# Peptides against a protein of PDB entry 7RZF, part 50

Target 1, 358 residues: chain A of PDB entry 7RZF
Amino acid sequence: PFQEEHLKQLYKIVPIKDIRNLYVTFPIPDLQKYYKSNPGHYLGHLIGHEGPGSLLSELKSKGWVNTLVGGQKEGARGFMFFIINVDLTEEGLLHVEDIILHMFQYIQKLRAEGPQEWVFQECKDLNAVAFRFKDKERPRGYTSKIAGILHYYPLEEVLTAEYLLEEFRPDLIEMVLDKLRPENVRVAIVSKSFEGKTDRTEEWYGTQYKQEAIPDEVIKKWQNADLNGKFKLPTKNEFIPTNFEILPLEKEATPYPALIKDTAMSKLWFKQDDKFFLPKACLNFEFFSPFAYVDPLHCNMAYLYLELLKDSLNEYAYAAELAGLSYDLQNTIYGMYLSVKGYNDKQPILLKKIIEKM
Target 2, 358 residues: chain A of PDB entry 7RZF as posed
Amino acid sequence: PFQEEHLKQLYKIVPIKDIRNLYVTFPIPDLQKYYKSNPGHYLGHLIGHEGPGSLLSELKSKGWVNTLVGGQKEGARGFMFFIINVDLTEEGLLHVEDIILHMFQYIQKLRAEGPQEWVFQELKDLNAVAFRFKDKERPRGYTSKIAGILHYYPLEEVLTAEYLLEEFRPDLIEMVLDKLRPENVRVAIVSKSFEGKTDRTEEWYGTQYKQEAIPDEVIKKWQNADLNGKFKLPTKNEFIPTNFEILPLEKEATPYPALIKDTAMSKLWFKQDDKFFLPKANLNFEFFSPFAYVDPLHSNMAYLYLELLKDSLNEYAYAAELAGLSYDLQNTIYGMYLSVKGYNDKQPILLKKIIEKM

## One batch from the design tools (peptide; aimed at target 1 G44 G71 K73)

Design b2_p19_8_s2 (made by RFdiffusion4, then SolubleMPNN; from b2_p19_8, 11 letters changed)
Fold by OpenDDE base, seed 4:
Structure b2_p19_8_s2 (fold): chain B 358 residues (1-358), chain A 19 residues (1-19)
Amino acid sequence: as target 1 above (358 residues)
Amino acid sequence: SPWPKKPEIPEWVERILLQ
C-alpha cells in the first residue's frame, strides 16, 4: 500500500506517440473477495457513464476530453487502483486541474445520492447479457485465462464470477467511494508538451518523466468540490434486453428476404436468421423522397435534418450501446436510410424513440 | 466490447504511476 508520502503526486510523462492522457488514480483495497458485489464495477459504470449528466458529457461539452473510462485495476502490490482515464484535447491539457475538480464534483454527487440498487441491477443485467453471449460473439481463447482465474475464484464459480453480480453491497460502494478523495490521488499526465522538462527516466522503457507533489492549495480546491448541478445520475436504461427467446425456423423460411408486404407506399422484406441463432434483429428502413436531392438546398436541408436528428438521439446512444443496440442514420440519394441493430427485445423502444425525434 | 470498459494503462505508464 502507498504511504502518505506517495500520495498527492503528479507525474508528467513524455509519450513516444502524440497522445494526451490523464490518469487519475486512487489506491483502494483489494476488492477481489467482493467479486459477487463488485463495487468497483458499480462506480466504474457511473463515473465512466457517457449519457446526459455524466462526467464525460460535461467535460466533452467544454472541449477538454474526448473519452473517459473509469474503473478498478489490479495492482502489483496486492492492492487495487481505481482509475479515471481521459483522453485530453489540446485545450483539456491546459485545464487538468479543472478536469480533476469536475471528477471530484461528480464523485461528490455520487456520495450525495448514495448507492442505488437499480443501478446495481442494471449492471447485473448487463453482465448477464455479456455472459450469455460471450462465447457466441467473441471466440476468445478461454483456456489460457482459467488458470489465472482459479487463484481468485472457487472452481464452481470460475466460469461465472467475472460476470455474475449477486449481492448489492452499498457499504462496499461507499467504502470505495470514500477512497476516491484528493488526499488519496496519484495523477499522471501524458503529453509531448513535457519533452525537455523532465528529470527522470524510467529504467525499463526509458520513459522520461517528472514527479511533483501536488500543491496543497490544489488538493484543498479538490477537497472543496461542491455539487455541480450539471451532474446527474443516469436514467434507467430501457434498452436492456430481458427476453432472449429465439423463434423456431419457419417451414417456409427462405435463404433470401421474402416480400411479405407490398403496398403502394411500402414494401417489406423479411428473412429469418438461419445461421447465427441469436436473439438479434436488423431492421433496415429506406425512405424514398422525391424531394431529397432535387436541388442543392434540399440536399443541404436533408443533411442538416439528419445531423439534428442524430444530435437529438444522442441522449439514447450510450444506453442503447450498453444494451447491445445500435442505430444508423444516413442520407441517401433517394432520401434516408435508418438501421436498427442488436437484441430484438427492445428494438421497438429504440425505434419509437427515433420516430419520436423525426 | 465487453462492458464495462476497464481502464487500460500502458505498461510504460503503469510502471511510473502504479509502482
Scores: peptide ipSAE 0.524, ipTM 0.928, DockQ to the pose 0.560
OpenDDE base, seeds 1, 2, 3, 5: peptide ipSAE 0.516, 0.522, 0.511, 0.517; ipTM 0.929, 0.926, 0.924, 0.925

Design b2_p19_8_s3 (made by RFdiffusion4, then SolubleMPNN; from b2_p19_8, 9 letters changed)
Fold by OpenDDE base, seed 4:
Structure b2_p19_8_s3 (fold): chain B 358 residues (1-358), chain A 19 residues (1-19)
Amino acid sequence: as target 1 above (358 residues)
Amino acid sequence: SPWPKKPEIPEWVWRVLLE
C-alpha cells in the first residue's frame, strides 16, 4: 500500500512515440473478493461513459481530450488502482489541471446521485451479452488466459467470474468513490514536451521522467470541485438486447437475398442467416430521390442534411455501440443510404430513433 | 476482457507509477 508520501504525486514521462496521455490513478483496496459485485466495473462504466453529460463529452467539447477510459487495474501487495486515462490533445496538455478538476466534478456528481441499481443492471446485462456471444463474435485462445485467471478465481468460476455480476453492493461503490479523492491521487502525464526536462530514469525500461509533488493549492482546488451542471448520469440504454431467439431456417431459404416485396414505392430483399446463427440482423435502406444530386445546390443540401442528421443521432451512438448496435448513413448519387446492424431485438428502437430525426 | 474497456497502461508507464 502507498504511504502518504507516495500520494499527491505528478510524474512527467517522456515517451518514445509522439503520444500525449494522462493517467489519473487512485490506490484502492483489493476488490478481487468482490468480483460478484465488481464496484470498479460500475464506476468504470459511468466515468468512461461517452454519452451526453459524460466526462468525455465535456472534455471533448473543450478540445482537450480525444478518448477516455476509466476502470480498475490490478496492483501488487493487496491493492488495486482505479485509473482514468485520457488521450490528450495539444491544447489538453496545457489544461491538465482543469481536466482533472472536471474528473473530480464528475466524481462529485456520482457521489451526489448515489449508486443506481438500474445502472448495475445494465452492466450486468451487457456483460451477460458479452459472455454469451464471446466465442462467436471474438474467438480467443482461452488456453493462455486460463492460467492467469486461475490465480484469482475458483476453477469452476474461471469462465464466468469476469462477466457475471450477481450482487448490487452500493456500499462497495461508495467505498471506492471515497478513495477517488485528490488527496489520494497519483498523476502521470506522458508527453514528448518533457524531453530534456527529466531527472530520473526508470530501471527496467529506461523511461525518463520527473516526479513532482502536486502543489497543495492544486489539491485544494480539486477538493473543492463543485457540481458542474453539465455532468449528468447516463439515461437508460434502450438498445440492450433481452431477446436472443433465433428463428429456424426456412425450408426455402435462399443463399442470396430474395425479392419478397415489390411495389411501386419499395422493393424488399430478404436473406435469412444460414451461417452465423446469431440473433443479429443487417437492415439496409437505399432511398432514391430524383432531386438528390441534380445540381450543386441540391448536392450541398443533401450533404448538409445528412451531416445534421448524423449530429442529431450522436446522442445514441455510444449507447447503441455498447448494446452491439451500429448505424451508418451515407449520401449516394441517387439519395441516401441507411444501415442498421447488430442484435436484432432492439433494432426497431434504433430505427425509430433514426426516422424520428429524419 | 469483458466490457467496459479497461485502462491499458503501457508497462513502461506502469513501472514509473509503481516506483
Scores: peptide ipSAE 0.515, ipTM 0.922, DockQ to the pose 0.565
OpenDDE base, seeds 1, 2, 3, 5: peptide ipSAE 0.509, 0.505, 0.508, 0.505; ipTM 0.922, 0.918, 0.920, 0.918

Design b2_p19_8_s4 (made by RFdiffusion4, then SolubleMPNN; from b2_p19_8, 9 letters changed)
Fold by OpenDDE base, seed 4:
Structure b2_p19_8_s4 (fold): chain B 358 residues (1-358), chain A 19 residues (1-19)
Amino acid sequence: as target 1 above (358 residues)
Amino acid sequence: SPWPKKPEIPEWVWRVLEL
């Protein structure tokens, strides 16, 4: 466990590659025994969320951060770390103190709202989906991974323990949130801008770094993080699949798409899956307009329309991605192309959302 | 690892933080 002297530290680290990263780290208790509730996963989901009102959305809006990841990492000697990692822009590198302030504002929002059972349920459902389809979607060599996991879980639970959420423990969520405080912070900034400004070398990799105490005034600023009205909890993810039924293969199933509807206004092709046997579908729509690309003005209008449509759909992009759904919108010389892919159960919901924005 | 994305810290950064 870190002593007080190891807390409130800033590490300026020189990378070999031209990268800019911020790691905001917090020592936390060992949560391994709580794997059935996994409070770190709950917090990682919210802190790492990319939807409207998220930490990332605000930091992106300021042009300071490209990506954000939040979650627990295993440590040594009966403790773990909670880590918030961001990819910094050049401008973001100048605003690290303010970025961290926003992190604490978001954490304060989580404290104010309290633990939400529905969020836990979404995490549970998402993990269940990931577990159910892990072998089909991401074949991994299990043999090497099992050996490492056996150190942490009973043999009977090794295959499920990483995915299975069983117990909502708001007390443990609050306990971890209580560790995510400025007085418990250890910050690492990775940037080439620190080259020639370091005074230490790490023994194993020869990494050049400088260690500094974070000023008390900065710690106090973070301790007094107010509620930022831009931060909101995510809305419920409507796209999480719950039905995984696979329809039987039809006797007359064609190896290629068959024309099943032919009207003056629409043609429909259908192909049943005969290979993957997943509860997934690909919906592809081509819209034809005689006016789409008749002249430069119409081309520009069609382009702008699609850009505005894409922008209006950004609020759903992350939720869809988490639920294993994707959409694509493209201009074509004859009009527009729309694709919706992923688990079939909630595709109609996503499609409806797209159509409502059109 | 299951979702969500876990923070990936390069070992060369991690060793600095463990000091």
Scores: peptide ipSAE 0.469, ipTM 0.908, DockQ to the pose 0.577
OpenDDE base, seeds 1, 2, 3, 5: peptide ipSAE 0.464, 0.455, 0.455, 0.463; ipTM 0.907, 0.903, 0.903, 0.905

## One batch from the design tools (peptide; aimed at target 1 G48 L68 K73)

Design b2_p20_1 (made by RFdiffusion4)
Pose (drawn by RFdiffusion4):
Order: sequence, then structure tokens, then C-alpha cells
Structure b2_p20_1 (pose): chain A 358 residues (1-358), chain P 20 residues (1-20)
Amino acid sequence: as target 2 above (358 residues)
Amino acid sequence: AAGGDIESNDFYLNLALNLH
């Protein structure tokens, strides 16, 4: 649907709720036919990746961006999109050309070195382990899902869809990586600062927007010279699991969690798993404080401190959320709250790091 | 941050894909 008359364009949209965002839209051909190599998931794993020396961490370091989501958006049949969607700070709206410039800097940093064998082997191993201990399904919604993808795949791999990968073909990685060029951009800015500046309006919904077609100054400033920032490739993962042993049932087996420790400091509830036999467990905690909801100031500093703790710890723990260990730490009325769940091997390192950062 | 297939229900993203 994107003919070349309406390419290289930058719209400005006025919202109703106060948000600020930047959408970068590329068009690409259909790659659902390529469901073995999956080049879109490779570029999605290399673009939208938090951690040391990556696209998001540098935009955090310049104070412009809270978070960004990579990957490719799939539309209808016979055509596909690719999206880099970002949200903005107060002075992140002033430097949009520099943000998209850094996006093509990281794309060119990934075009000078291209394919990687160990990233494909690592992602394939992760999907294989994440498929081998695939948990049980709720029977409603699961049959709708496997009847939702029954149209595309044959009868043998109706289940093993986007779980098992056979081959690493760098030609398709290079093909989809070539289609990401600044002749193929479509920038869209959402900001509430364009109240009285919009000429065009939407008939269906009634929204207002513009046409600021990007002059060639910034296009030929985008693809001209792009060496690097302080970017780097992600490093070897250490949260990949290795212990897949189901520990045996002990003498004191109980059907419900029993109180084991009762002190004036803490109490526990424990139950070995009897039904599922998956090498994974969930640990949860609820810390209490009478000072958490005393007045609005003390009920306000709690969200700020807990949010800055999540800010400063996502850079460390995104590899744990990517390997299958997910944690969550949010505030409650009474006190604050913690819940770490996932594979059975790497809970102590993650929970201990959470405490010592806390 | 995230990657992969995008399944966002953002209204302004879908609007920006259908604008002319």
C-alpha cells in the first residue's frame, strides 16, 4: 500500500491524552513464506535489545528516550511492515532528527558486520528449551490459536510453529537488512504541542495531522557517513539454563503449603510441586512498612523510588527476562512487592542482585 | 525494550499506517 508518492514523509498527529512518540515505518515484502530462517526475528533480536552498549542504552545515556520496541509488524497478506517505535522525553521532542540518525547509525553498525552464527545458535537453543518445557494450555484460547495458524502450515508442524528452526541462511538476513534504508522511511510524530497548527483532519475518527514531507537535507544527512556511536553487539548470555533435573519428593509431602518459619521477622510457605514436574519454580515476597501510605507524599515517593529501581536494573536483568526468568517489583498500599518466577537454575543470583540493588 | 513480532493495539500506530 505504500507507493512512492507517500514515502519519505513525516506526519505530526495531535493526541487527546498527553503522550509523546515517534514511529519509524519501513515497508518490506512478505516473509511468512520464510518460516524456517525467520530473518525478521533476527533483526528484531538485534535492534530491540536492551543491555550493555546497545541501541536503547545510548538513548538512555543522552536522556532522550525511556524505552523502545523493535521487531516487524505483519499486515494482511502479501505485504509486511517493520517498525521502530519510541517514546520521548521533554527534550527528546527537540532532537528527533538526531534520534533517527542514531537509529541508522546502529543499523549501519549492524550492516558492516552483518550475520552472526552464534546469535542464531543461541536463539535456536533458547526456543528449543522454551519448547521442550512448554507448560500446559488452557483449553479455550489454545484451540483458537492452533486453528488460527492452521491456514499457513502443514499438518505436521501445526504445533512446532516459530519454535523449531532448521537453518541459518544469511542471504535473507542481508535481504531484509538492505530494505531498511532512508529512501524507505515513513516517520510519524505524536505530540500534543500541535494543537493549532494542523490543517488536515481525519473523517472517520476526527483526528488532526500534517504533511511535513522531509526535505532532502536530512535524508542525505542520514545515509551519508555512519561509522558508529558507542554501540556494540550483545555479549555471551550467562542466564541460559543448564539444570533440568526434577528433584524427588521428600518424606513430608503435603498437599497445601505449610508454614515452616515463623519468626518476628519473616514467615514462609513452601510446597514441592507434585503435579507438573517442570524444572522451574516461582518465589514471591511482600515487604511491609507502616510508612508507605501515611500521607500523599510518602505514598508518592514509593512509586518514584521503586520506579527508579526498575529503571536502573532493567539494563542488568533483561537477559534474565530473555532467558525465561521474569521478575516483577511494584508497590502496594501496605508495602512493596516482589515476584520472581521462571527456570529453576538462576533464581539465587537474580533475587540476590535485586536485594543488593534494593 | 522488546523485539520480534509486533502485536500492539496502539490506536495512533494503526492510524499512521492508514493515512494519506

Design b2_p20_1_s1 (made by RFdiffusion4, then SolubleMPNN; from b2_p20_1, 7 letters changed)
Fold by OpenDDE base, seed 4:
Structure b2_p20_1_s1 (fold): chain B 358 residues (1-358), chain A 20 residues (1-20)
Amino acid sequence: as target 1 above (358 residues)
Amino acid sequence: ASGGKITSKDFYLDLALRLK
């Protein structure tokens, strides 16, 4: 376990590659015994959320961060880490203290709102979906993971323990959240900008680094993190599939797309899946406009339109992705292409959202 | 990215967690 002397430390690390990363880490109790409730997953889901009002959304809006990952990591025996990892922009590297302040503001928001059972339920449902379809998509990586998991879980639960959330434990969520405090922080910044400014070398790989105590004034600033009105809990993910029914193969099913609708304004081709038997669909729409490629101005307008449309849909992109849905919008020489892919159950909802923004 | 166990081998994270 890290002692107090190991807390409130800043590590400046020189990478081999040109990368800029910030790791904000917190020692937490070993949560392995709580796998049925997985409070670390709950917090990682929220802290790592990418929707409107999320930590990442705010940090992106400031141009400081490109990506964010939140979650628990195994440590040594008897403890874990909670990690918030961000990919820093060049500007973000100059604002690390403020980035971390925003992290604590978001954490404070989570404290203020308290544990949400509906969020737990979404995590449960998402994990159930992932579990249900894990074996069907790519079996290759499964065997090696099982051997490692057998050390941690009863044999009967090994297959499910990583995915099955069974118990909503707000007390454990609060317990972990109480560990996410400035006094318990270990910060690492990875940047080539520290080259020639380090005084230590790591023994195993020769990585150059500098260790500094985080100033008490900075810790106090983070301790006094208020509620930032820009931070909001995510809305319910409406894209999470609940119906996994697979329709029977039709007698007239063809190995190629069949024209099932032919009108002056629309043609529809359909191919039923005859191979994978997954509750997934690919909806592809090609829109034709005689004006799309008339001149450079129209091309530019069409491009701008799609960029604006994509931007307007960003609020749904992450939620859709989490739920195993994706969309794609592209300009074509004839107009526009739209694709919606993934679980079929909530595709109509996503499609409706897209159409409403068009 | 959401709250799954950070299982990815992040060299610099692993390093940072080992530094005392």
Scores: peptide ipSAE 0.513, ipTM 0.927, DockQ to the pose 0.656
OpenDDE base, seeds 1, 2, 3, 5: peptide ipSAE 0.499, 0.501, 0.505, 0.507; ipTM 0.922, 0.921, 0.926, 0.924

Design b2_p20_1_s2 (made by RFdiffusion4, then SolubleMPNN; from b2_p20_1, 6 letters changed)
Fold by OpenDDE base, seed 4:
Structure b2_p20_1_s2 (fold): chain B 358 residues (1-358), chain A 20 residues (1-20)
Amino acid sequence: as target 1 above (358 residues)
Amino acid sequence: ASGGKITSNDFYLDLALRLR
């Protein structure tokens, strides 16, 4: 276990590659025994959320962070880490203290709102989807992981333990949140900007680093993190599939798309899946406009339109992705292309959202 | 990215966690 002397430390690490990363880490109790409730997953889901009002959304809006990952990591015996990892911009590297302040503001928001059973249910449902389809998409990585998991879980639960959430434990969520405090923080910054400014060398790989105590004033600043009104809990993910019914193969099913609707304004081609038998669909829309590329002005307008449309849809992108849905919008020489892919159940919802923004 | 176990072989994360 990390002693107090190992807390409130800042490590400045020189990378081999030109990368800029910030790791905000917290020693936490071993949560393995709580795998049925997985409070670390709950917190990682929220802290790592990318939707409106998320930590990442705010940090991106400031131009400080590109990506964010939140979650638990296994440590040595008897403890784990909760980690918030961000990819820093050049500007973000100058604002690490403020980035971490925002992290604590978001954590404070989570404390203020308290554990949400609906969020747990979404995590449960998402994991159930992932589990259900794991074996169908890419079998190759499964066997090597099982051997490692057998050390942690009963044999009967090994296949499911990583995915099955069964128990909502708000007490455990609060317990982990209580560990996510400035007094319990270990910060690492990875940047080439520390080259020539380090005084230590790591013994295993020769990585150069500097260790510094985080000033008490900075710790206090983080301890006094207020509620930032920009931070909000995510809305319910309406894209999570619940129906996985596969329709029977039609007798007239063709190996190629068949024209099922032919009108003056629209043609519809349909091909039923005859190979994968997944509750997934690909909806592809090609829109034709004689004006889309008539001149450079119209081309630019069409481009700007799609950029604005994409921006307006960005609020749904992450939720859709989590639910195994994706969309793509592209300019074509004849107009535009829209694709909606993934689980078929909630595709109509996503499609409606797209159309409402068009 | 969502709250799954950070299983990434992040060398620098592993390093940071080992540094005392």
Scores: peptide ipSAE 0.522, ipTM 0.929, DockQ to the pose 0.651
OpenDDE base, seeds 1, 2, 3, 5: peptide ipSAE 0.513, 0.506, 0.509, 0.516; ipTM 0.926, 0.924, 0.927, 0.927

Design b2_p20_1_s3 (made by RFdiffusion4, then SolubleMPNN; from b2_p20_1, 7 letters changed)
Fold by OpenDDE base, seed 4:
Structure b2_p20_1_s3 (fold): chain B 358 residues (1-358), chain A 20 residues (1-20)
Amino acid sequence: as target 1 above (358 residues)
Amino acid sequence: ASGGKITSDDFYLDLALRLK
């Protein structure tokens, strides 16, 4: 375990590649025994959320962060880390203290709201979906992962232990949240801007770094993180599939799309899946407008329209992605193309959201 | 990105976690 002397440390690391990363890490108890409740996953889901009112959304709005990952990582024997990792912009590199303040404000929001059973249920449902379809996706490196997992879980649970959430344990969520404090923080910043400003070299790879104590004033600033009204818990993910029924193959199923509707205003082609037998669909819409490509002005207006539409739909993008849904909007020479892909169950909901924004 | 185990082969993360 890290001693107190190893806490409240800042590591400035020089990368080989031109990358800018911030790692905010917290030593936490070993949560392996709590795999059925997985409080680290719950917190990582919320902290790593990308929807409206999320930590990432705020940090992106300020132009400081591109991506955010939150979650637990295995450490040495008897402890883990909770990690918040962000990809920093050049501007974000100048605002690391404020970024971390926002992290603690979000954590404070989580404390104030308390553990939410519905969020746990969503995590459970998402994991169940992932598990159900894991074998149907080409397992990249599946065998190597199993061997590692066998050391930690009974053979009978190895396949399921990573995915099965069974127990809502608000006490464990609160326990982990209690470890996510400024006094327990280890910060690493990775940037080429530290080149020539380091005084240590890592023995294994020769990575240059500088270690500094985080000033007490900065720790206090983070300890006094208030509730930021911009932070909100996510809304319920309405896109999580619950119906996985596969319709029987029709007798007249063709190996190619068949025209099933032909009207003056619309043509509809349909092809039933005869190969994969997944509860997934691909909905493709091509909209034709005689005005879409009349002149450069109309082209620019159409482009701007789609950009605004995409922006207006961004609030759903992450929730859809988590649920295994995606959409694509593109300008075409004839108008617009819309694609909705993924699990078929909630595609109508996503499609409705898109149409409501059009 | 969601709360899965950070299994990232993130070299610099691993380094940061090892630095004392």
Scores: peptide ipSAE 0.507, ipTM 0.924, DockQ to the pose 0.652
OpenDDE base, seeds 1, 2, 3, 5: peptide ipSAE 0.502, 0.496, 0.505, 0.504; ipTM 0.922, 0.918, 0.923, 0.921

Design b2_p20_1_s4 (made by RFdiffusion4, then SolubleMPNN; from b2_p20_1, 8 letters changed)
Fold by OpenDDE base, seed 4:
Structure b2_p20_1_s4 (fold): chain B 358 residues (1-358), chain A 20 residues (1-20)
Amino acid sequence: as target 1 above (358 residues)
Amino acid sequence: ASGGVITSDDEYLELALRLR
């Protein structure tokens, strides 16, 4: 384990590529034995959430961060790390202390709310979906991943250990959350702006870096992180599929889309899946307006309308994505195109949300 | 992005975790 001397450290690292990353890391106990409850996944799900009231949402609103990842990583010698990784903007690089303050404010919010069983259940359900369809999706690097997992889990559990959440353990969530404190932090900032300002070279890759102790005043500032009213727990993800029924292939199923509705106001084409047999659908809507492309003004208004619509739907984008749903909105020369894709079970809910914003 | 095990071959993350 890291000794106290290894904590409260700041590493300024010079990258080869023009990247700006912040890694906020916490040594935590080895959680491998707790794979059935996976408290690190629970915390990573919340800290890494991208919905309204999330850490990322606030940091994006300030223009400081582009992306955020939260989760556990294996360490050496029977410990792990909890990591919050963000992609920094140029402005965000100037506000690292404040970014980390916001991280601790969010963590404090999690302490105040306590462990939520419904959040655990969502994680469980999402993992179950991922597991169920893992073999049906194009495996990227599946074999290599399995080989690595075999070192940690019995063969019979290798396939399931990463996905099966079985036990809600609020005590373990609290235990990990108690390790996410300023006194236990290790910070790394990766930026070319540190070029020529480093005094050390890493032996393996020759990476230049500087190590500094985080000032006690900064640690205290983070320790005194109050509740920020902008941070909220996510709402329940209404898009998580629960019904995976595949309808039987109709006798009249055509290999091509068939016109099943033809009215003055609408045409509907339908093709049943005859190949993949997944509980997924693609809904594509093309809206035609005679006014969409009459002049540049109408074109600009249509564009602005879609941008505003997309912005208004952004609150659902992440929850939909997590649930294996996606939507797309595009301006066309004739009007608008809407696409809803993914698991069919909750597509009507997403479609309703889109229509309500239109 | 949510709470899975960070398995990324992020060389700088690995470096940050190794630095003492």
Scores: peptide ipSAE 0.492, ipTM 0.915, DockQ to the pose 0.650
OpenDDE base, seeds 1, 2, 3, 5: peptide ipSAE 0.478, 0.471, 0.490, 0.483; ipTM 0.913, 0.910, 0.916, 0.913

Design b2_p20_2 (made by RFdiffusion4)
Pose (drawn by RFdiffusion4):
Structure b2_p20_2 (pose): chain A 358 residues (1-358), chain P 20 residues (1-20)
Amino acid sequence: as target 2 above (358 residues)
Amino acid sequence: SDFHLLYEIIEEEQEKLEER
């Protein structure tokens, strides 16, 4: 649907609720026919990746961006999109050309070195382990899902869809990585600061927007010289699991969690799993404080402190959320709250780091 | 038409970004 008359264009959209965002849209051909190599998931794993020396961490270091989501958007049949969607700070709206410039800097940093064998092996291992201990399904919604992807795949791999991968073919990685060029951009800015500046309006919904077609100054500023920032490739993962042993049932087996520790400081509830036999457990905590909801100031500083703790710890723990260990730490009325769940091997390192950062 | 399709994509991708 994107003919070349309406390429290289930058719209400005006025919202109703106060948000600020930047959408970078590329068009690409259909890659649903390539469901074994999956090049779109490779570039999605290399673009939208938080951690040390990556695309998001440098935009956090310049104070322009809270978070960004990579990957490819799939539309209808026979055509596919690719999207880099970002949200903006107060002075992140002033330097949009520099943000997209850094996006092509990281793309060119990934074009000078191209394919990687160990990233494909690591991602395939992760999907294989995440498929081997696939948890039970709720019977409603699961049959709608496997009847939703029954149109594309044969009868044998109706289940093993986007779980098992056979081959690492760098040609398709290079092909989809070539289609990401500044002749193929479509920038869209959402900001509430364009109230009285919009000529065009939408008939269907009634929204207002513009046409600022990007002159060639910034296009040929984008693809001209792109060496690097302080970017780097992600490093070897240490949260990949190795212990897949189901521990045996002890003498005191109970059907409901029993109180084991009762002190004036803490109490526990414990139950060994009897039904599922998956090498994974969930640990949860609820810390109490009478000062958390005393007045609006003290009920306000709690969200700010807990949010800055999540800010400063996502850079560390995104590898745990990527390997299958997910944590969550948010505030409640009475006190604050913690819940770490996932594979059975790496809960102590993660929970201990959470406490000592807390 | 072209902008209508782009606006629907933007509304669908806005939810993913808020979840992140």

